Peptides against a protein of PDB entry 4DOW. Designs and how they scored, part 110

Target 1, 157 residues: chain A of PDB entry 4DOW
Amino acid sequence: TFSWVGRPLPNRKQFQQMYREICMKINDGSEIHIKVGQFVLIQGEDNKKPYVAKLIELFQNGAEVPPKKCARVQWFVRFLEIPVSKRHLLGRSPPAQEIFWYDCSDWDNKINVETIIGPVQVVALAPEEVIPVDQKSEETLFVKLSWNKKDFAPLPP

## One batch from the design tools (peptide; made by RFdiffusion4, then SolubleMPNN)

Design b2_p24_8_s2 (from b2_p24_8, 14 letters changed)
Fold by OpenDDE base, seed 5:
Structure b2_p24_8_s2 (fold): chain B 157 residues (1-157), chain A 24 residues (1-24)
Amino acid sequence: as target 1 above (157 residues)
Amino acid sequence: SLTEEQKEAIKELLERRKEAEKLA
């Protein structure tokens, strides 16, 4: 179950209400609050790892019946989501914890919050920084580069 | 277990992803 936290933010969209924070109830009854700017795991295909995204906007779409709680996101991509024929462009074998900023506009960046599994920690690193691979950091994902379907590049500013 | 709403949301997301791949 998802519920809005706080008052709607000012916006000019007639049928949308924007929010800063949403509350997710978990099966054990506990609650997790997720805010704009945080990173989330999003459910993908069965037996596949979840998608990763950064929340840019949280909004309720009142034009839909019934209204839906939605988010606008910046997508990230896992290495295994990169086409096999292009993986060599990275020039190295990345650790499982590395993800890439998806620098294309072909993917719809709107999601239903119901697809969110939960928050995840994503840390941006400089190219020279080493990704730690220890038990404590396995839950943390790291990003150094962007992917635009053609090549890997430094992160956007 | 997932609710029906969750299942539908996931389905819609996956469909949109597939459509984007076809247009690429």
Scores: peptide ipSAE 0.540, ipTM 0.899, DockQ to the pose 0.771
Fold by OpenDDE base, seed 2:
Structure b2_p24_8_s2 (fold): chain B 157 residues (1-157), chain A 24 residues (1-24)
Amino acid sequence: as target 1 above (157 residues)
Amino acid sequence: SLTEEQKEAIKELLERRKEAEKLA
């Protein structure tokens, strides 16, 4: 179950209410608060790793009946999501913790918050920085580069 | 277990993603 935290933010959209924070109630009854700017895991296909995204906007779409709690996101891509024929363009074998900034507009960046599994930690690194592989970072994902379906590029500032 | 609302949302997401990949 998802519920808004706080009052709607000022906006100019007639049928949308924007929020800074949403509360997700988990199976054990505990609550997790997720804010704009944080990273989340989103449910993917069966037997596959969940998608990774950064929350850019949280909003309720009042134009739908019933209204839907939605988010606008910046997508990230796991290496295994990249077509096999293009993986060689990276020039290296990335660790499992590495993800890539998806620099393409072909994917719809609006989601239903019901697809969110939970928050995840994502750390941006410079290309020369080594991804740490220790127990404390096992659940942390790292991003160095962007992917635009044609090639890899330095991470946007 | 997932609610019916969650299952529907996931289905819609996957369908949109699949269609986008096909068209790109």
Scores: peptide ipSAE 0.529, ipTM 0.898, DockQ to the pose 0.827
Fold by OpenDDE base, seed 1:
Structure b2_p24_8_s2 (fold): chain B 157 residues (1-157), chain A 24 residues (1-24)
Amino acid sequence: as target 1 above (157 residues)
Amino acid sequence: SLTEEQKEAIKELLERRKEAEKLA
């Protein structure tokens, strides 16, 4: 279950209340607080790894009945989500921990928070920096490049 | 275990992704 943390933030959007933080209650009763600016794992297809996204804003959509707790996100894409025919454009075999900034507007960036599995650590690296592939960094994802459906490029500023 | 609401949300998300892929 998800619940808002704190008071709504000022905004001018009709039918929306914005928040900085949301509380996620897990089955074992523990609670995880997720804030705008953090990265999350989002449930994907069966037998596939979850999607990765950065939270841009958290808001309740009052235009819907009942109101929905939503988020706007910046999508990232895993290497295996990239079409097979274009993977060669990377010019290397990325480690499993590498993800790519999705630099397209064709994907809806609005999600229901109910799709969120939990937080994840994402670290931006320069192209020359080596992605650590060891036990201590196993749960951390790394991003060096963007993907715009045509080619890979340096990360946007 | 996922709730019915979670399952529906996931389904909707996946459908939107599929639609975007078709339009690309």
Scores: peptide ipSAE 0.543, ipTM 0.900, DockQ to the pose 0.788
Fold by OpenDDE base, seed 4:
Structure b2_p24_8_s2 (fold): chain B 157 residues (1-157), chain A 24 residues (1-24)
Amino acid sequence: as target 1 above (157 residues)
Amino acid sequence: SLTEEQKEAIKELLERRKEAEKLA
């Protein structure tokens, strides 16, 4: 269950109410607050790793009936989401914790918050920085590069 | 366990992703 936290932010968008924070109630009854700017795991196909995204906007879409709680996101892509034929372009075997900034506009960047599994920690690293690969940081994802469906590149500024 | 709303949202997301990938 998702519910908005706080008052709507001032905006001029018709039929949209923007928020800074949303509350996710999980199975044990506890609550997790997720804010704009944080990273989330989004449910993918069964038996597949969740998608990763950065929350850019949180908004209720009042144009729909019933209104939907939505988010605009910046997508990240896991290595295994990259076509097999292109994976060699990385020139290395990335650790499982590495994700890539998706630098394409072909994906819809709007999601229903109901697809959110929960928050996740994503750390941006310089190319020369080493990704920690241990159980202590297993829950943390790391990003060094972008992927634009053609090649890998340095992270956008 | 997922609610029906969650299932529908996931389905829609996956469909959109697949469509985008096909157009690539």
Scores: peptide ipSAE 0.542, ipTM 0.901, DockQ to the pose 0.838

Design b2_p24_8_s3 (from b2_p24_8, 15 letters changed)
Fold by OpenDDE base, seed 5:
Structure b2_p24_8_s3 (fold): chain B 157 residues (1-157), chain A 24 residues (1-24)
Amino acid sequence: as target 1 above (157 residues)
Amino acid sequence: ELTEEQKKAIKELLEKRKKAEEES
């Protein structure tokens, strides 16, 4: 289950309340707090790895019945999500921990928070920095480049 | 175990993504 943390932030949007933080209750009864600016794993298809996204905004959409807890996100893409025919454009075989900033607007960037599996650590690296592949860091993802469905490029400013 | 709300949300997300890919 998900619940808002703190008071709504000031905004001009009718029927929408924005928040800085949300609480996710896990099956064992523990709670995880997720804030705007953090990265999350989002459930994908069965037998597929979850999607990765950065939380840009947390808001409740009161125009829906019942009200819906939502998030606006910046999408990232895993290497295996990139079409096979275009993977060669990277020029290297990335480690499993590498993700890419999705630099396209074709995907809806609004999600239901119910799709969130949990938080994940994402670290931005310079091109010359080596991605650590040790077992202890397997849960950490790394981003060095963007993907715009045509080419890989340096990260946005 | 996923709730029905979670399942619904996931389904909607996947459908939206699929639709976007088809329109591209």
Scores: peptide ipSAE 0.623, ipTM 0.931, DockQ to the pose 0.762
Fold by OpenDDE base, seed 3:
Structure b2_p24_8_s3 (fold): chain B 157 residues (1-157), chain A 24 residues (1-24)
Amino acid sequence: as target 1 above (157 residues)
Amino acid sequence: ELTEEQKKAIKELLEKRKKAEEES
């Protein structure tokens, strides 16, 4: 179950109420608060790792009945989401913790918050920085590059 | 453990992704 935290942010968008924070209630009754700017895991296909995204906006779509709790996101992609025929373009075998900024507009960046599994830590690194791989850091994902469906590139500013 | 709302939302997301990939 998801519920808004706090009052709607001031905005001039008709039929949309924007928020800074949403509360996710999990099965044991505990609550997790997720804020704009945080990274989240989003449910993917069965037996596959979740999608990764950064929350850009949290909003209720008042044009729908009942109103729908939505988020606008910046997508990231895991290496295994990249087509097999193009993986060689990276020129290396990335660790499992590496993700890539999805620099393409072909995906809908609007999601239903009900697809969110929970928050995740994502750290941006310079190309020369080493991704730590140990039991303490396995929960953390790292991003160095972007992927635009054609090639890898340095992270955008 | 997933609610019916979650299942529906996930299905919609996956369908959108599939459609986008097919059009690419």
Scores: peptide ipSAE 0.624, ipTM 0.932, DockQ to the pose 0.759
Fold by OpenDDE base, seed 4:
Structure b2_p24_8_s3 (fold): chain B 157 residues (1-157), chain A 24 residues (1-24)
Amino acid sequence: as target 1 above (157 residues)
Amino acid sequence: ELTEEQKKAIKELLEKRKKAEEES
């Protein structure tokens, strides 16, 4: 279950209440707080790795009945989400921990927070920096490049 | 175990993604 943390932020948008933080209660009863600016794992297809996204906004859409807890996100893509025919464009075999900034607007960037599995650590690296791939960092994802469905490019400034 | 609400949300997300990819 998800619940808002704190008071709504000042907002001019009708039927929307913006928040800085949301609380996710997990099965064991513990709570995880997720804030705007953090990265999250989002449930994907069965037997597939979850999607990765950065939270840009947290808001309740009051226009829906019942009101929907939503987030605006910046999508990231895993290498395996990239079409097989285009993976060669990377010119290397990325580690499993590498993700890419999705630089396209074809995907809806609004999600239901119910799709969120939990937070994840994402670290931006320069292209020349080596991605540390070890057991200790297996849960950390790294981003060096963007993907715009045509090619890979340096991260947006 | 996912709740029905979660399942619905996931389904909607996946459908949106699928539609977007098909239109590209």
Scores: peptide ipSAE 0.624, ipTM 0.932, DockQ to the pose 0.790
Fold by OpenDDE base, seed 2:
Structure b2_p24_8_s3 (fold): chain B 157 residues (1-157), chain A 24 residues (1-24)
Amino acid sequence: as target 1 above (157 residues)
Amino acid sequence: ELTEEQKKAIKELLEKRKKAEEES
């Protein structure tokens, strides 16, 4: 169950109400608050790892009946999501914690918040920085590069 | 465990992703 936190933000869209924060109620009754700018895990196919995305906007689409709670996201991609024929372009074997900024517009960046599993920590690193693989960082994902379906590129500073 | 609304949302997401991959 998802519910908006706080009052709608000022916007000019007639049928959309924008929010800064949403509350996700978990099975045990506990609540998790997720804000714009945070990273989330999104449910994928069965037996596959969840998708990773950064929340850019939270909004309710009032044009739909019933109104739909939505998010606009920046997608990230896991290495195993990249076609096998193109993985060699990275030139190295990435650790499991590495993800890539998806630099394409072919994927719809609007999602139903019901697809969100929960928040996740994502840290941007310089290409020369080593991804820590310790117990404290086991749940943390790291991004160094972007992927545009053609090649990998360094993230802007 | 998942609600019907969640299942429907996930299905829709996966269908959109699949369509985009086929068109690219």
Scores: peptide ipSAE 0.622, ipTM 0.932, DockQ to the pose 0.777

Design b2_p24_8_s4 (from b2_p24_8, 15 letters changed)
Fold by OpenDDE base, seed 2:
Structure b2_p24_8_s4 (fold): chain B 157 residues (1-157), chain A 24 residues (1-24)
Amino acid sequence: as target 1 above (157 residues)
Amino acid sequence: MLTEEQKKAIKELLAKRKEAEAKA
C-alpha cells in the first residue's frame, strides 16, 4: 500500500498532483518513506535481479480511472542487462555492485509506484575510485559510467 | 505476497520494456 506524504506541490499540470514524498506500507505493517531524489529497486522478471532507478518526480495521475500513483525515474542498468555482444566494450569485469546510468530515452521513464520494492543506496564514484566490497557496503550499489546502448561514457554532470 | 495491483503493474512494466527492446 502506498500513500502520499504531505501536501501537493504547486504545479501547472492539469490532472497531476505532485508530491515530494510517499509512504510504502510493507507486509509486516512497518512503513518506509521514500523521497524524490532517492534510489529504488523496481520489480523485474522473476528469475532476475530487480531494476534500479532514481526517483525524479512523484505524482498522482488523475487522468486515469481510478487515479494512479506514479513516478518519473532515471533508469540505471546492471551489467547483465547489457547485451552479451557489447559487454566487452567496458574493458573490464565489473563487480556485482556496479550499475550504469542509462543514457537513452527509449525506455518509458514513468512507472506505477506499485512496482517499487523498496529503497536502495547508490553512490556515484569517480573512475579512479575503488568500489568497496566489504560487509559494510554489501547492500550499496555504485555508478561510475553511463551506457547509451552503443558505448560506455563518463557520468553526466 | 504480491497484490493483484502489484502483479498487474509489473506485467505492464515488463511488457513496455520488451517492446522497447524489440524496436532497438
Scores: peptide ipSAE 0.621, ipTM 0.929, DockQ to the pose 0.815
Fold by OpenDDE base, seed 1:
Structure b2_p24_8_s4 (fold): chain B 157 residues (1-157), chain A 24 residues (1-24)
Amino acid sequence: as target 1 above (157 residues)
Amino acid sequence: MLTEEQKKAIKELLAKRKEAEAKA
C-alpha cells in the first residue's frame, strides 16, 4: 500500500498533484518513506533481478479513473539487461553491484508506484574508482558509466 | 505477496518495456 506524505507541491500541470515523499506499507505493517531523488528497485520479469531507477517526480495522475499514484524516473540498467552481443563493449567483467545510467528515451519513464519494491542505495563513482565488493557493499549498487544501447560512455554530469 | 493491483501494474510495465524493445 502506498500513500502520499505531506502536502502537494505547487505545479502547473493540469490533473496532476506532485509530492515530495511517499510511504510504503510493508507486509509486516512497517512503513518505509521514499523521497524524490532516492533510488528504488522496481519489479522486473520473473527470474530476473529488479529494475533500478532514480525517482525524479512523484505525482498523482488525476486524469485517470481511478487516479493513479505515479513516479517519473531515470532508468538504470543492469549488465545482464544489456544484449549479450554488446556486453563485450564494456571491456571488462563488471561486479554484480554495477549498474549503468540508461541514456535513452525509448523506455517509458513514468511508472505506477505499485511496481516499486523498495529503496536501494546507489553510489556514483568516477571511472577510475574501484567498486568495493565487500560485505558492507553487497546491498549497494554503483554506477560509473552510461549505456545508450550502442556503447558505454562516461556518466552524464 | 503481490496484490492484484501490483500484478497488473507490473504486467503493464513489462509490456511497455517489451514494446520499446520491439521498436528498437
Scores: peptide ipSAE 0.624, ipTM 0.929, DockQ to the pose 0.783
Fold by OpenDDE base, seed 3:
Structure b2_p24_8_s4 (fold): chain B 157 residues (1-157), chain A 24 residues (1-24)
Amino acid sequence: as target 1 above (157 residues)
Amino acid sequence: MLTEEQKKAIKELLAKRKEAEAKA
């Protein structure tokens, strides 16, 4: 169950109400608050790791009946999501914790918040920095590069 | 333990992603 937190932000878009924060209630009754700017895990296919995205906007789409709770996201991609034929372009075998900024517009960047599993920590690193793989940071994801379906490149500014 | 709303949303998301991948 998802519910908005706080009052709507100033917004001049018709049929949309924007928010800074949303509350996700879990089965055990506990609540998790997720804010714009945070990273989230999104449900993927069965037996597959969840998708990773950064929340850019949280908004209610009032044009739908009933109104739909939505998010606009920046997608990230896991190495295993990249076509096998192009993985060699990275020139190295990445650790499981590495993800890539998806620099392409072919994926719909609007999602239903109901697809969100929960928050996740993502840390940006310089190319020369080593990704830590200790037990404490096992669930932390790291990004060094972007992927545009053709090649890997430095992160956008 | 997923709600019907969650199941529907996930199904729609996966369908859209699959369609995009097929066009690539």
Scores: peptide ipSAE 0.623, ipTM 0.930, DockQ to the pose 0.705
Fold by OpenDDE base, seed 5:
Structure b2_p24_8_s4 (fold): chain B 157 residues (1-157), chain A 24 residues (1-24)
Amino acid sequence: as target 1 above (157 residues)
Amino acid sequence: MLTEEQKKAIKELLAKRKEAEAKA
């Protein structure tokens, strides 16, 4: 269950109310607050790892009936989501914790918040920085590069 | 267990992804 936290932010978009924060109630009854700028795991296909995204905007879409709680996101991509034929372009075998900034516009960047599994920690690293692969950081994801379906590139600013 | 709204949202998300892949 998702509910808005706080008052709507000022905006000029018709039928849309923007928010800074949303509350997610999980199975044990506890609540998790997620804010714009944080990273989230999004439900994917069965037997596949969740998608990763950064929340850019939280908004209620009043043009839909019933109104839908939505988010605009910046997508990230896991190495296993990259086509097998293109993986060699990385030139290395990445750790499981590495993700890539998705630098394409072919994916819809609007999601229903109901697809969100929960928050996740994502840390941006310089290429020379080592990705820690230990149990203590198992839940943390790391990003060094972008992927534009053609090649890998340095992270966008 | 997932709610019906969650199931619907996931279905729509996956459908959009498949559609994007088909256009590529």
Scores: peptide ipSAE 0.624, ipTM 0.929, DockQ to the pose 0.751

## One batch from the design tools (peptide; made by RFdiffusion4, then SolubleMPNN)

Design b2_p25_1_s1 (from b2_p25_1, 17 letters changed)
Fold by OpenDDE base, seed 5:
Structure b2_p25_1_s1 (fold): chain B 157 residues (1-157), chain A 25 residues (1-25)
Amino acid sequence: as target 1 above (157 residues)
Amino acid sequence: SSKEAKEFEEKMKEIEEKVEKKLKE
């Protein structure tokens, strides 16, 4: 179960109410709060593996009947989601914890919040920084580069 | 898939499972 936290943000969009935070209620009755700007794992309908995304907006779409709780996201891609023929462009074997900023607009960036599995920690690193492979960071994903379906590039400043 | 790709997937699965476990706690 998902519910909005706090009051709607000022918005000029007629059929959309925007929020900063959403509450996810889990089976045991506990609650997890997720805010705009945080990273989440998302269950895709067409993919058995979850996607990684950053929450950009949380909004209720009043144009839908019934109204739906939605989010706008920035997608990230895993190395194995990159076409085999393009993987060599990275020039290295990525660590298992590395993901890439998806710098394309061909993916729908609107999701139903019900597809959110839960929060995940993502840390941005400079290209020269080493991704830590230790127990402290075993649950953390790291991003250094973007992928635009043509090549890898440094993250925008 | 290459050995490297397999290792990557296994690690990602591990991370996902740990995250899911924490969500259930």
Scores: peptide ipSAE 0.122, ipTM 0.707, DockQ to the pose 0.048; fails the geometry check
Fold by OpenDDE base, seed 2:
Structure b2_p25_1_s1 (fold): chain B 157 residues (1-157), chain A 25 residues (1-25)
Amino acid sequence: as target 1 above (157 residues)
Amino acid sequence: SSKEAKEFEEKMKEIEEKVEKKLKE
């Protein structure tokens, strides 16, 4: 189950209440708090692997009946999600821990918070920086570049 | 390559499993 943490943030959007933090309660009774700005794994559709996303906004949509707890996200893509015909544009074989900032608007960036699997660590690196492969980075994903369905580019500022 | 694709998927599976494990702590 999911519940809001704290009071709604001031906003001017009709029928929306914005929040900074949400609580995810697990079956064993434990609780995990997730904040705006953190990275999460999102449940994939049709048995697809989970998606990686950064939380941009947390909000309750009052226009829906019943109101739904939602999030606006920035999507990331895996190398294997990029068409085979365009993978060569990277010019290298990416490490297994590398993901890419999805710089397109064709994907709906609104999700139901119930699709959140849990938090994941994502670290941004400069193109010249080496992705660490040590034990400390075992659970960490890394992003160096964006993908806009045409080419790879440096991360947006 | 097929090998690289397999390694990537395996690594992602490992990360996902670890995340799920942490959720149960």
Scores: peptide ipSAE 0.029, ipTM 0.618, DockQ to the pose 0.048
Fold by OpenDDE base, seed 1:
Structure b2_p25_1_s1 (fold): chain B 157 residues (1-157), chain A 25 residues (1-25)
Amino acid sequence: as target 1 above (157 residues)
Amino acid sequence: SSKEAKEFEEKMKEIEEKVEKKLKE
């Protein structure tokens, strides 16, 4: 189950209450707090692998009946999600831990918080920086570039 | 390459499993 943490933030969006933090309660009774700005895994469709996303907004949508707890996210894509015909544009073989900032608006960036699997660590690196291969980074994903369905580009500073 | 693609998928699976495991602890 999911519950809001703290008071709603002031906003001018009609029928929406925005929050900084949400609490995810797990079956064993443990609680995990997730904040705006953190990265999460989102449940995929049809037993597909989960997506990686950054939480941009947490809000309750009062326009829906009943009101739903939602989030707006920035999507990331895996290399294998990029069309085969375009993968060569990277000019290198990406490490297994590399993901890409999805710089397109064709994907719906609104999700139900119920699709959140849990938090994940994502670290931004400069293009020239090497992705570490040590055990300490085994659970970490790395992003260097954006993908806009046409080409790869460095992330803005 | 096909080998690299397989390794990527395996690594992602491992990360996902670790995340899920931590959520159950």
Scores: peptide ipSAE 0.037, ipTM 0.616, DockQ to the pose 0.048
Fold by OpenDDE base, seed 3:
Order: structure tokens, then C-alpha cells, then sequence
Structure b2_p25_1_s1 (fold): chain B 157 residues (1-157), chain A 25 residues (1-25)
């Protein structure tokens, strides 16, 4: 289950209450707190790989009955999610840990928080930086470039 | 508590394992 942490942030958006942090309660009673700005894994369709996203906003949508806990996210895409015909544009074979900033507006950026699997570590690197491949970094994802469905580009700020 | 901390670590490990499993696919 998911619950808000703290008081709603001041905002003037009708039917929306914004929060800075959400709590994921686990079956054993433990809690995982996730904050705006952190990266999370989002449930994919069927048994597909989870999506990677950065939390931009956490909000309760009061326009729905009952109100739903939602988030706005910045999507990331895995190399294998990129069309085969476009993969050559990268000019290299990326490691499995590399993801790309999705620089398109065609995807819905609003999600239900219930689709959050859990937090994940994402590290931004400069193009010349080497992605470390050791046991300690196996759970860490790395991003160097953006993908806009046409080409790869340097990361936006 | 120490118990809660341990449970948290176990959950994190589970998430990490899921990530690792998916990355190997």
C-alpha cells in the first residue's frame, strides 16, 4: 500500500494535492520512502522489463472518485526498447546498465503510484566517462544521452 | 529498529535482484 508522507505542498491546482514524499508499506510492516527527484522502476506490461523513471511530482488526483495517488515522471528508455532500425545511430554497443533520457512528449507522464516497483539508482555520466562494471555497480543504471525517437543527443540539464 | 532495518535491507535486496534479473534478459 501507498501513503503520503508529510503535509501537502502549497499549490493552486484545483483537485490536486502535491506531496514531496510517499511511503510504500511492505507486507512485513517495513516502509520504503520515495521522494520527488528519485528514480524508480515502474511495472511493465505482462512480464516485460520494468520502465525506469524519475519522479517529478507526487500528487493526489481529487477529481477522481475515489481520489488516486499519482506521479508525474520523466521516462527513460532502455537500448533494446529503441527500434532496431535506429539502434545503429548510437555508434556503439552499450552495456546493459545504460539507459537513455526519453526526450519526447508522446508518452503519458502521469502514472499511478501503485505501479511503482521500487527505487533504483541512476547516475548521470559525461559521454567520455566509462560505465563501471563491477559487482557493486550491478544494480546501478547509467545515463549519458537522450533519445528523441530520431537521434541520440547529449543529456538535457 | 534493528528488525525494521533488516527487513528494509531485505526488501532492497529483492528489488536489486529483480533489477539484475531483468538486466540479464
Amino acid sequence: as target 1 above (157 residues)
Amino acid sequence: SSKEAKEFEEKMKEIEEKVEKKLKE
Scores: peptide ipSAE 0.047, ipTM 0.595, DockQ to the pose 0.024

